# Peptides against a protein of PDB entry 6PSE: the designs that were tried, part 29

Target 1, 78 residues: chain A of PDB entry 6PSE
Amino acid sequence: PSEEEEYARLVMEAQPEWLRAEVKRLSHELAETTREKIQAAEYGLAVLEEKHQLKLQFEELEVDYEAIRSEMEQLKEA

## One batch from the design tools (peptide; aimed at target 1 A41 G44, target 1 (a further copy) A40 V47)

Design b2_p21_3 (made by RFdiffusion4)
Pose (drawn by RFdiffusion4):
Structure b2_p21_3 (pose): chain A 78 residues (1-78), chain B 68 residues (1-68), chain P 21 residues (1-21)
Amino acid sequence: as target 1 above (78 residues)
Amino acid sequence: LVMEAQPEWLRAEVKRLSHELAETTREKIQAAEYGLAVLEEKHQLKLQFEELEVDYEAIRSEMEQLKE
Amino acid sequence: ELDLEELKKPVPHIKKALEEA
């Protein structure tokens, strides 16, 4: 029997004391995973923002580069 | 009376939590894998930005060298 | 620092339940 069918048998045939403990155990597991899930989403928003700021800083540098390069090309007529 | 014949509710709770836990785990993993992708994207962009900085300095110095 | 590789691991709740049973 697989671990899945063994567990299904345990839930449908175990005593209430065991069922109560499993409810309790899963409640802790779920609370912890919900906490991890939330932190992962926050981390995503943070790095998404960092990336956004970096993109703007990059495009700003592109403009400054073009302005200098544009002036240099003009100067090569001298 | 003996509504105490209620292991059926506990069994319903075990199943409900087991499913919520599974979906929460999928959402967590999915969220983590997306966070890693942004880090990889940001890494490529940081490398490109530092390249542009060097090139920018290269032609800021090459000009100004235009000195008369 | 948040460990994203650790967050990528699933919760083996059935295995824990069978060990405790």

Design b2_p21_3_s1 (made by RFdiffusion4, then SolubleMPNN; from b2_p21_3, 11 letters changed)
Fold by OpenDDE base, seed 4:
Structure b2_p21_3_s1 (fold): chain B 78 residues (1-78), chain C 78 residues (1-78), chain A 21 residues (1-21)
Amino acid sequence: as target 1 above (78 residues)
Amino acid sequence: as target 1 above (78 residues)
Amino acid sequence: MLDLEALLKPVDWIGRSLAAH
């Protein structure tokens, strides 16, 4: 049997004391996992913002670079 | 009482059938939240890698820009 | 693109449990 099937059987055959303990365990893990999910999402959003700012800086530099490149090309053709 | 206190009381007073249902519910929510956490983390890492690649491109462009700027400055002083 | 903002919302699993029983 799969681990899921074995776990399901355990839950079906468990005494109330074990079930209460399992609810407590799962509640704790769910709270922690929820916090970790939120932290991961917040971090991802922060990195996205940093990437966006960097992209804007890069695009600005590209414009400046192309301006100088074009000016240099014009001077070389003269 | 807080929701946590009310929930704790419910768990303490609950029958085995309710407890088994709650274990199943919490297990499902934990699995979903875990999946979401992993997705958020993986996405954050992907964005971080994209940011890193963009940073490398930006730094390369800065070098090229400074080279052209310097060359242009030398030509203007001649 | 993954909607990270959607993941910021805490899950009210306790409230749902209390409401369901």
Scores: peptide ipSAE 0.522, ipTM 0.880, DockQ to the pose 0.857
OpenDDE base, seeds 1, 2, 3, 5: peptide ipSAE 0.377, 0.491, 0.495, 0.413; ipTM 0.865, 0.881, 0.880, 0.866; seed 5 fails the geometry check

Design b2_p21_3_s2 (made by RFdiffusion4, then SolubleMPNN; from b2_p21_3, 12 letters changed)
Fold by OpenDDE base, seed 5:
Structure b2_p21_3_s2 (fold): chain B 78 residues (1-78), chain C 78 residues (1-78), chain A 21 residues (1-21)
Amino acid sequence: as target 1 above (78 residues)
Amino acid sequence: as target 1 above (78 residues)
Amino acid sequence: SLDLEALLQPVDYIGRLLAAH
């Protein structure tokens, strides 16, 4: 049987004391995992915003660069 | 009492059948939350990598821009 | 900054096991 099936059997045969402890354990892990999920999401959003700002700066620089490049090329062709 | 305290009391007074159902419920929620956490982490890493690549491109463009700007300025001064 | 790689590490055995399906 899979570990999942074995765990399911354990739960089915467990005494109330074990079950209460398991509820407590799972609740704790769920709380921690939830907090980590939220933190990851918040971090991702922050990085996304930073990336967006950087993208805008990059696009502005590209425009400026192309302007100078074009001017330079025109001067060299003349 | 807080909802947390009330929940704790419920767990302490609950019958095995309810406890087994609660273990199942919490296990399911933990599984879902864990997947979501992983997805959030993966997304964050992807965005971070994209930002990093963009940063490198930006820095390279800055170098190129300054090179052309400097050359143009020198040509105008001559 | 948040260590995102750390978040990919197993936090709980049950969650990972169940999420694998």
Scores: peptide ipSAE 0.118, ipTM 0.812, DockQ to the pose 0.231
OpenDDE base, seeds 1, 2, 3, 4: peptide ipSAE 0.115, 0.130, 0.111, 0.117; ipTM 0.811, 0.815, 0.809, 0.812; seeds 2, 4 fail the geometry check

Design b2_p21_3_s3 (made by RFdiffusion4, then SolubleMPNN; from b2_p21_3, 13 letters changed)
Fold by OpenDDE base, seed 4:
Structure b2_p21_3_s3 (fold): chain B 78 residues (1-78), chain C 78 residues (1-78), chain A 21 residues (1-21)
Amino acid sequence: as target 1 above (78 residues)
Amino acid sequence: as target 1 above (78 residues)
Amino acid sequence: ALDLQALLQPVDWVGRALAAH
């Protein structure tokens, strides 16, 4: 049997004391996992914002670079 | 009492059938939250990699920009 | 700064329960 099947059987055969402890354990793990999910989401959003700011700076530099490149090309053709 | 205290009391007074159902419910929520956490983390890592690649491109462009700027400055001084 | 790589690991609550029993 899979671990999930064994776990299901364990839950079915368990005494109330074990079940209460398992509810407490799972509640704790759920709270921690939820916190981690939120942290990951918040971090992802922060990085996304940083990436956006960097992209704006990059685009500004591209404009400046093309301006100088074009000016230099014009000077070479003259 | 807080909702957490009330829930704790409910668990303490609950019958085995309710407890087994609660274990099943919590397991389901934990599985879903785990998937969501992993998805959030994967997304964050993807954005982080994109930001890193963009930063490398930005730094390369800065080098190219300064090279052209310097060349143009030298040509103006000559 | 957050270790996103560490968060890729699924929670093995089933395995831990079986091991503890």
Scores: peptide ipSAE 0.546, ipTM 0.889, DockQ to the pose 0.882
OpenDDE base, seeds 1, 2, 3, 5: peptide ipSAE 0.544, 0.542, 0.541, 0.545; ipTM 0.889, 0.888, 0.888, 0.889

Design b2_p21_3_s4 (made by RFdiffusion4, then SolubleMPNN; from b2_p21_3, 10 letters changed)
Fold by OpenDDE base, seed 2:
Structure b2_p21_3_s4 (fold): chain B 78 residues (1-78), chain C 78 residues (1-78), chain A 21 residues (1-21)
Amino acid sequence: as target 1 above (78 residues)
Amino acid sequence: as target 1 above (78 residues)
Amino acid sequence: ELDLEALLKPVDYIGRLLAAH
């Protein structure tokens, strides 16, 4: 039998005291995992914002670069 | 009483059938939340990689920009 | 872009109750 089937049987045959303990355990794990999920999401959002700011800076530099390149080309041709 | 205290009392006074259902519910939510946590982490990592690549491109452009700026300054002074 | 903000959706009852963030 699979681990899932074995666990299901355990839950079905368990005494109330075990079941209450299992609810407590699962609640705790869920709380921790939820916190970790939120932390991971917040970190990802922070990195995304940093990437966005960097992209804006990159695009600004591209504009400045093209301006200077164009001016330089004009100076060389004159 | 706090919601946490009320939930704790509910668990303590619940019948086995309710407890089994709660174990099932919490197990399902834990599995989903775990998946979402992993997904969040993977997304954050992907964005981090994108930011890194963008940073490399930005730094390359900065080098090229400074080269042209320097050349242009020389042309104007001559 | 990936929708990371969607992962900050409202959590389940137990998560909201017990999670310390």
Scores: peptide ipSAE 0.147, ipTM 0.818, DockQ to the pose 0.210
OpenDDE base, seeds 1, 3, 4, 5: peptide ipSAE 0.128, 0.121, 0.145, 0.142; ipTM 0.810, 0.807, 0.818, 0.817; seed 4 fails the geometry check

Design b2_p21_4 (made by RFdiffusion4)
Pose (drawn by RFdiffusion4):
Structure b2_p21_4 (pose): chain A 78 residues (1-78), chain B 68 residues (1-68), chain P 21 residues (1-21)
Amino acid sequence: as target 1 above (78 residues)
Amino acid sequence: LVMEAQPEWLRAEVKRLSHELAETTREKIQAAEYGLAVLEEKHQLKLQFEELEVDYEAIRSEMEQLKE
Amino acid sequence: APTDEERRAFFESILEKEREE
């Protein structure tokens, strides 16, 4: 029997004391995973924002580069 | 009276939590994999930005060298 | 691959749902 069918048998045939402990165990597991899930989403928003700021800083540098480059090309007529 | 024949509710709770835990895990993993992708994207962009900085310095110094 | 907008909406949806609960 696979671990899944063994567990299904356990839930449908175990005593209430065991069922209560499993409810309790899963409640802890869910609370912890919910905490991890939330931190992962926050981490995503933070790095998404960092990336956004970096993109703007990059496009700003592109404009400054073009301005100097445009001047230089003009100067090569001298 | 003997509504105490209620292992059925506990069994319903084990199943409910097991499913919620599974979905929460999927959301967590999906969220983590997205976070790694943004880091990879930011890394490529950081590399490109530092390249543009060097090129920018190269032609700021090449000009100014235009000196008369 | 998901866009940044889609990633942001996904992350915000998790935080919004948790706040509402």

Design b2_p21_4_s1 (made by RFdiffusion4, then SolubleMPNN; from b2_p21_4, 11 letters changed)
Fold by OpenDDE base, seed 3:
Structure b2_p21_4_s1 (fold): chain B 78 residues (1-78), chain C 78 residues (1-78), chain A 21 residues (1-21)
Amino acid sequence: as target 1 above (78 residues)
Amino acid sequence: as target 1 above (78 residues)
Amino acid sequence: MPSDEEIEAFFQGILDEEAAR
């Protein structure tokens, strides 16, 4: 039998005391996992914002670079 | 009583059939939440990698920009 | 690969779900 099947059998044969304990365990794990998921989402959004700001700075620098490059080209050709 | 206290009372007074159903429900929610957490982590990592690549490109452009700026300054002053 | 907008929506969705609890 698979672990899942064994677990299912355990749940079916378990006494109420074990079942209550299992509910508590699962509730705790769910709460922890939910917290971790939320933290991951918050962090992910922060990184996205940082990347966005960096992209804007990069694009601004590209514009400035092309301006100077063009000016320099003109000076060299004159 | 808080919702948590009410739920705790429900679990304590519940019949085995309800408890087994609750274990199943919680197991399902845990599995889903875990999947979402993992997905969030994967997305976060991807964004971090993209940001890192962008940062490298930005730093390279800064170097190139300063080089041209300096050269242009020299040309203008000569 | 998902777009930044899709990723943002995913993360925001998680936070919205939490706020709704």
Scores: peptide ipSAE 0.648, ipTM 0.876, DockQ to the pose 0.979
OpenDDE base, seeds 1, 2, 4, 5: peptide ipSAE 0.642, 0.643, 0.643, 0.643; ipTM 0.876, 0.876, 0.876, 0.876

Design b2_p21_4_s2 (made by RFdiffusion4, then SolubleMPNN; from b2_p21_4, 8 letters changed)
Fold by OpenDDE base, seed 1:
Structure b2_p21_4_s2 (fold): chain B 78 residues (1-78), chain C 78 residues (1-78), chain A 21 residues (1-21)
Amino acid sequence: as target 1 above (78 residues)
Amino acid sequence: as target 1 above (78 residues)
Amino acid sequence: MPSDEEIRAFFEKILEEEKAK
């Protein structure tokens, strides 16, 4: 039997005191995991925004660079 | 009393059948929340890596741009 | 890999679900 099946059996045969403790444990873990999930989402959004701004800056610089490069190339070829 | 206090009282007074159902519910929610947390972390890491690569490219371009700009400035001033 | 838009939507969904609770 899998760990899941064994756990299920344990829950089925458990006394109320154990069950109450398990509810408490699971509630705590759920709260913590939920907090971490939210934090990950908030952080992810921040990074996305930073990446987006950086991309815009990069694209602007590419345009400026190509302009100067082209001018320089023309000067060298003339 | 807070919802948390009311819930705690409910758990303390609950019958085994309710407690088993609650364990099942919480276990399911925890599993789902955990999956979402992991996925959020994976996405966040991917974006972070992309941002990092973009930052490196941007910095390289800045160096190249300043080099050409400086050369052009020197040519104009001479 | 999911697009940035898809990733954003995923994160926003998580935050929206929290606000709804």
Scores: peptide ipSAE 0.641, ipTM 0.875, DockQ to the pose 0.979
OpenDDE base, seeds 2, 3, 4, 5: peptide ipSAE 0.635, 0.631, 0.634, 0.639; ipTM 0.875, 0.874, 0.875, 0.875

Design b2_p21_4_s3 (made by RFdiffusion4, then SolubleMPNN; from b2_p21_4, 11 letters changed)
Fold by OpenDDE base, seed 4:
Structure b2_p21_4_s3 (fold): chain B 78 residues (1-78), chain C 78 residues (1-78), chain A 21 residues (1-21)
Amino acid sequence: as target 1 above (78 residues)
Amino acid sequence: as target 1 above (78 residues)
Amino acid sequence: MPSDEEIKAFFQGILDEEAAR
């Protein structure tokens, strides 16, 4: 049987004390995982914003670079 | 009492059938939350990598820009 | 790969769910 099937059997055969402990364990893990999920989302949004700002800076520099490149090319051809 | 204290009381007073149902519910929520957390982490890593690549490109462009700027300045002063 | 907008929406969705609790 799969681990899932074995776990399901354990739950079905378990005493109340074990079940209460399992509820406590799962509640704790859920809370922890939820916090981690939220933290990941917050971090992800921050990185997205940083990337966006960097992209804007990059695009601005590209414009400036092309302007100088074009001017230099014009001067060389004159 | 806090919601947490009330929930704890419910768990302590619950019958095995309720407890088994709660284990099932919590297991499902944990699995779902875990999947979301993992997906968030994957997206976060992808964005981080993109930002890193963009930063490298930006730094390379800065070097190129300064080289042209310097050359242009030297030509103007000659 | 999902777009930045899709990724943003995903992250924002997670935070919105938290705010709704």
Scores: peptide ipSAE 0.657, ipTM 0.877, DockQ to the pose 0.977
OpenDDE base, seeds 1, 2, 3, 5: peptide ipSAE 0.655, 0.655, 0.656, 0.655; ipTM 0.876, 0.876, 0.876, 0.876

Design b2_p21_4_s4 (made by RFdiffusion4, then SolubleMPNN; from b2_p21_4, 8 letters changed)
Fold by OpenDDE base, seed 1:
Structure b2_p21_4_s4 (fold): chain B 78 residues (1-78), chain C 78 residues (1-78), chain A 21 residues (1-21)
Amino acid sequence: as target 1 above (78 residues)
Amino acid sequence: as target 1 above (78 residues)
Amino acid sequence: MPSDEEIRAFFEGILEEEKAR
C-alpha cells in the first residue's frame, strides 16, 4: 500500500486523542505553509517591480547609447 | 471567545467521525497550499534570474556607454 | 515560462486570497 493508503488506514483506525492531535498538527502546518506562501508572493511582486524598473532604465540607456554611437560613427566615416 | 478558542473547543468535543473528516479537510488544504507555495517560489526564482541577467546586461552597457561618452568628450575638447 | 503578467496575477491572487480570509 502507498504511504497515502497507509495513512488513510491509520486515520480510520485512530482513537479520538490521536485524531485531535493530528488536527492540531495539520492546523499548525497549514498556518505556517500559508504564511510562507504569502511571503513568497510578496517577495515575488517586489522582484517583479525591481525588474520592471531596471528594464526601463536599460531601455533608456540603450537609446542614449545608440545616439552617441551613431554620432561617433558619423564622425569616423566623415 | 475568539474563533480560535471556539474551534479548539469544537475539536475537543468532536466525535471521531468529525475529527476524521477534519483531518481529511486539513490534509487537502495543506497539500494545495503547499503546491501553491512551491509554485510561488519557482516563479520568484525565475524572475530573480531574469532580473540578474538584465542587470548584467545593463552594467555592460553602462561600461560601453561611458567609454564612448569619454571618447566623444575628448574629441570635443581637443 | 509564464509571462510577467501571468506571474504577477498569480502572486496577486495569493495575496487577494489572504485578504478574503
Scores: peptide ipSAE 0.645, ipTM 0.876, DockQ to the pose 0.978
OpenDDE base, seeds 2, 3, 4, 5: peptide ipSAE 0.645, 0.645, 0.645, 0.645; ipTM 0.875, 0.875, 0.876, 0.876

Design b2_p21_5 (made by RFdiffusion4)
Pose (drawn by RFdiffusion4):
Order: structure tokens, then C-alpha cells, then sequence
Structure b2_p21_5 (pose): chain A 78 residues (1-78), chain B 68 residues (1-68), chain P 21 residues (1-21)
């Protein structure tokens, strides 16, 4: 029997004391995973923002580069 | 009376939590894998930005060298 | 395409935090 069918049998045939402990155990597991899930989403928003700022800083540098480059090309007529 | 024949509620709770835990895990993993992708994207962009900085310095110094 | 993916990721992360409220 697979671990899944063994567990299904345990839930449908175990005593209430065991069922209460499993409810309790899963409640802790869910609370912890919910906490991890939330931190992962926050981490995503933070790095998404960092990336956004970096993109703007990059496009700003592109404009400054073009301005100097445009001037230089003009000067090569001298 | 004996509504105490209620292992059926506990069994319903075990199943409810088991499913919620599974979806929460999927959402967590999915969220983590997205976060890694943004880090990889930011890394590529950071490398490109530092390249542009060097090129920018190269032609800021190559000009100004235009000196008369 | 990258901007669209980032928008989708942002909506996904914001939806998780909204449901946590």
C-alpha cells in the first residue's frame, strides 16, 4: 500500500484523539507555510522594485551617453 | 445528546487543512521561483548597466581629450 | 514581454498579500 492509501485509511479509521492531533499538526504546518508564502511574495515585490529602479537608472545613463556621443560626432567635422 | 459521534467533523477538518496546506505550498513555491527569475533578470541588467557605465566613461574621457 | 511578465508577477504577489489581509 502506498503512503497515500495508508494515510487515507488512517484518517477514515483512526480514533478521535489521533484525528485531533492531526488537525493540530496540520494547523501548525499551514500557519508556517502561510508565513513563508507571505515572505516570498514580499521578497518578490522588493526585487521587482529594485529591478525597476535599476531600469530607470539605466535608461537615464543611456540618455546621458547619447548626448555626449551626439556632440562628438558633430565635432569630427573639425 | 450524543452529537459526540463527531469524528466526522475532525475528519472533515483534516481534509480541509490538508488541501489548504497543499495550495499554500504551491503558491509559496511559485512565489519563490518567480523571485529567483527576477533576481536572474536583475543580474543581467546590472551587468548591462556596468557595461554602459564603462563605455560612458570611455567617451567622456575621449572627449575632454578634445582639448584645444 | 519582460514588462508583461513583471506585471503578472506583481499582480500574483499582490494577490497573495491581499488574501493574507
Amino acid sequence: as target 1 above (78 residues)
Amino acid sequence: LVMEAQPEWLRAEVKRLSHELAETTREKIQAAEYGLAVLEEKHQLKLQFEELEVDYEAIRSEMEQLKE
Amino acid sequence: EEEELDEERREFFESILEEAE

Design b2_p21_5_s1 (made by RFdiffusion4, then SolubleMPNN; from b2_p21_5, 8 letters changed)
Fold by OpenDDE base, seed 5:
Structure b2_p21_5_s1 (fold): chain B 78 residues (1-78), chain C 78 residues (1-78), chain A 21 residues (1-21)
Amino acid sequence: as target 1 above (78 residues)
Amino acid sequence: as target 1 above (78 residues)
Amino acid sequence: SEEEKFKEMEEFFRRILEEAE
């Protein structure tokens, strides 16, 4: 049997004391995992925004670069 | 009493049938939350890598831009 | 597109944060 099947059997045959302890354990793990999920989402969102801002800056620099490049080319051809 | 205290009381007074159902509920929520946490972390990492690559490209362009800017300034001053 | 992917990821993260409220 899989670990999942064994766990399911354990839950079905467990005494109330074990079940209460398991509820407590799972509640704690859920709370911790939820906090970590939120932190991951906050971090991900921050990095996305930073990347977006950097992309805009990059595009602006490309425009400025092409302007100077074009002017330079004109000066060299004069 | 806080909701947490009320929940704790419920768990302490609950019958085995309720406790088994609660274990099942919490296990399901934990599994889903864990999946979302992992996905958020993976996405965050991907964006971080993309941002890093973009940063490198931006820095390279800055170097090229400054080189042309400097050359242009020299030509104008000549 | 890159912009569409950005929005999808943004929405995903925002959804997580909104669900936590």
Scores: peptide ipSAE 0.455, ipTM 0.856, DockQ to the pose 0.828
OpenDDE base, seeds 1, 2, 3, 4: peptide ipSAE 0.428, 0.454, 0.425, 0.453; ipTM 0.853, 0.856, 0.852, 0.857

Design b2_p21_5_s2 (made by RFdiffusion4, then SolubleMPNN; from b2_p21_5, 11 letters changed)
Fold by OpenDDE base, seed 5:
Structure b2_p21_5_s2 (fold): chain B 78 residues (1-78), chain C 78 residues (1-78), chain A 21 residues (1-21)
Amino acid sequence: as target 1 above (78 residues)
Amino acid sequence: as target 1 above (78 residues)
Amino acid sequence: SLEEKFAEYEAFFRRILEEAA
């Protein structure tokens, strides 16, 4: 039997005291996991925002670079 | 009483059938939340890598820009 | 610093994935 099947049997055969303890354990783990999920999402959004700002700066620099490059090219041709 | 206190009372007074159902529910939610947490972490790492690559490109362009700017400045001074 | 902040985020993400492996 798989671990999942064994666990299912354990739950079916468990006494109320064990079941209450298991509900408590699972509730705690769910709360912790949920907090971590939310935190991961918040961190991800922060990284996205930073990447976006960096992209804007990069695009601005590209425009400035092309302007100077073009001016330099014109000077070299004259 | 808080919702948490009410829930705790429900668990204490619950019959085995309810407790088994609750274990099943919580196990399912925990599995889903865990998957979502992992997915969020994977996404976060991917965005971090993209940001890193963008930063490298930006720094390269800055070097090129400063080189041309310096050359242009020298030409204007001469 | 920003670098420290994002290093913490990276460490957090990696920890999550390591625990899942």
Scores: peptide ipSAE 0.623, ipTM 0.876, DockQ to the pose 0.928
OpenDDE base, seeds 1, 2, 3, 4: peptide ipSAE 0.417, 0.417, 0.422, 0.428; ipTM 0.851, 0.851, 0.850, 0.852

Design b2_p21_5_s3 (made by RFdiffusion4, then SolubleMPNN; from b2_p21_5, 11 letters changed)
Fold by OpenDDE base, seed 4:
Structure b2_p21_5_s3 (fold): chain B 78 residues (1-78), chain C 78 residues (1-78), chain A 21 residues (1-21)
Amino acid sequence: as target 1 above (78 residues)
Amino acid sequence: as target 1 above (78 residues)
Amino acid sequence: SMEEKEKEMEAFFKAILAEAE
């Protein structure tokens, strides 16, 4: 039997005291996991913003670099 | 009373059938929330890696840019 | 595209945060 099936049997045969404890456990884990999920989303969004800003800076530098490269190339060809 | 206190009372007074249903509900929500948390973490990691690669590329371009700038400046001063 | 994937990720993060509010 899968762990899931064994757990399901445990829940079906459990006494009220165990069930109450399990509800408490699951509620706690859900709260923690929810908080972690939110934190991960906040962090991910922040990194996306940072990456976007870096990309803009990179693109600006590429433009400047190509301008100088082109000028240098023109000077060397003259 | 807080919603948390009211929920706690509900759990204490609940019948086994309700408790089993609540365990099932919480287990389902926990599984979904866990999946979302993992996905958020994976996305966050991917963005971090992309940002890191972009940063390296940016730094390489800065070096190249400064090299050309310096060469150009030397030519203009001669 | 990479840009499309980034938008999907952003939407995913925003959705999580919206649910928390």
Scores: peptide ipSAE 0.571, ipTM 0.868, DockQ to the pose 0.862
OpenDDE base, seeds 1, 2, 3, 5: peptide ipSAE 0.570, 0.571, 0.570, 0.570; ipTM 0.868, 0.868, 0.868, 0.868

Design b2_p21_5_s4 (made by RFdiffusion4, then SolubleMPNN; from b2_p21_5, 7 letters changed)
Fold by OpenDDE base, seed 2:
Structure b2_p21_5_s4 (fold): chain B 78 residues (1-78), chain C 78 residues (1-78), chain A 21 residues (1-21)
Amino acid sequence: as target 1 above (78 residues)
Amino acid sequence: as target 1 above (78 residues)
Amino acid sequence: SEEEELEKMREFFEKILEEAK
């Protein structure tokens, strides 16, 4: 039997005291996991925003670079 | 009473059938939240790497830009 | 620093993925 099937059987045959303890355990784990998920999402968004700002700066520099490169090329060809 | 206190009382007074249903509900929510947490972490790492690569490219472009800028300035001053 | 903060984020993500194994 799979672990899932064994766990399901355990839950079905469990006494109220075990079930209450399991509810408490699962509630605690869910709360912690939820907190971590939220934190991960917040971190991800922060990095994404920073990356976006960097990309904008990079694109601006590319424009300036191409302008100077083109001017330099024209001067050298004249 | 707080929602937490009310929930705690509900769990304490609940019948086995309700407790089993609650274990099932919490297990499902925990599994989903865990999956979402993992996805958030994977996404976060990917964005970090992308930002790092972009930063390296930006720094390389800055070097090239300064080189051309300096050369252009010298040509204009001559 | 920003670098230190990014490293903390990386470590946090890696910890999550490690615990998931």
Scores: peptide ipSAE 0.487, ipTM 0.860, DockQ to the pose 0.932
OpenDDE base, seeds 1, 3, 4, 5: peptide ipSAE 0.483, 0.483, 0.487, 0.483; ipTM 0.860, 0.859, 0.860, 0.859

Design b2_p21_6 (made by RFdiffusion4)
Pose (drawn by RFdiffusion4):
Structure b2_p21_6 (pose): chain A 78 residues (1-78), chain B 68 residues (1-68), chain P 21 residues (1-21)
Amino acid sequence: as target 1 above (78 residues)
Amino acid sequence: LVMEAQPEWLRAEVKRLSHELAETTREKIQAAEYGLAVLEEKHQLKLQFEELEVDYEAIRSEMEQLKE
Amino acid sequence: PTDEERREFFETILEEERESE
């Protein structure tokens, strides 16, 4: 029997004391995973924002580069 | 009376939590994998930005060298 | 996925958690 069918048998045939403990165990597991899930989403928003700021800082540098480059090309007529 | 025959509710709770835990895990993993992708994207962009900085300095100094 | 789609996904997780509170 696979671990899945063994567990299914346990839930449908175990005593209430065991069922209560499993409810309790899963409640802790769910609370912790919900905490991890939330932190992962926050981490995502933070790095998404960092990336956004970096993109702007990059496009700003592109403009400054073009301005100097445009002037230089003009000067090569001298 | 004996509504105490209620292992059926506990069994319903085990199943409910087991499913919620599974979906929460998928969401967590999916969220983590996305976070890693943004880090990879930011890394590529940071490398490109530092390249542009060097090129920018190269032609700021190459000009100014235009000196008369 | 796009950055907007990732942002909506992350914000949805946090919005659902706020509503659950």

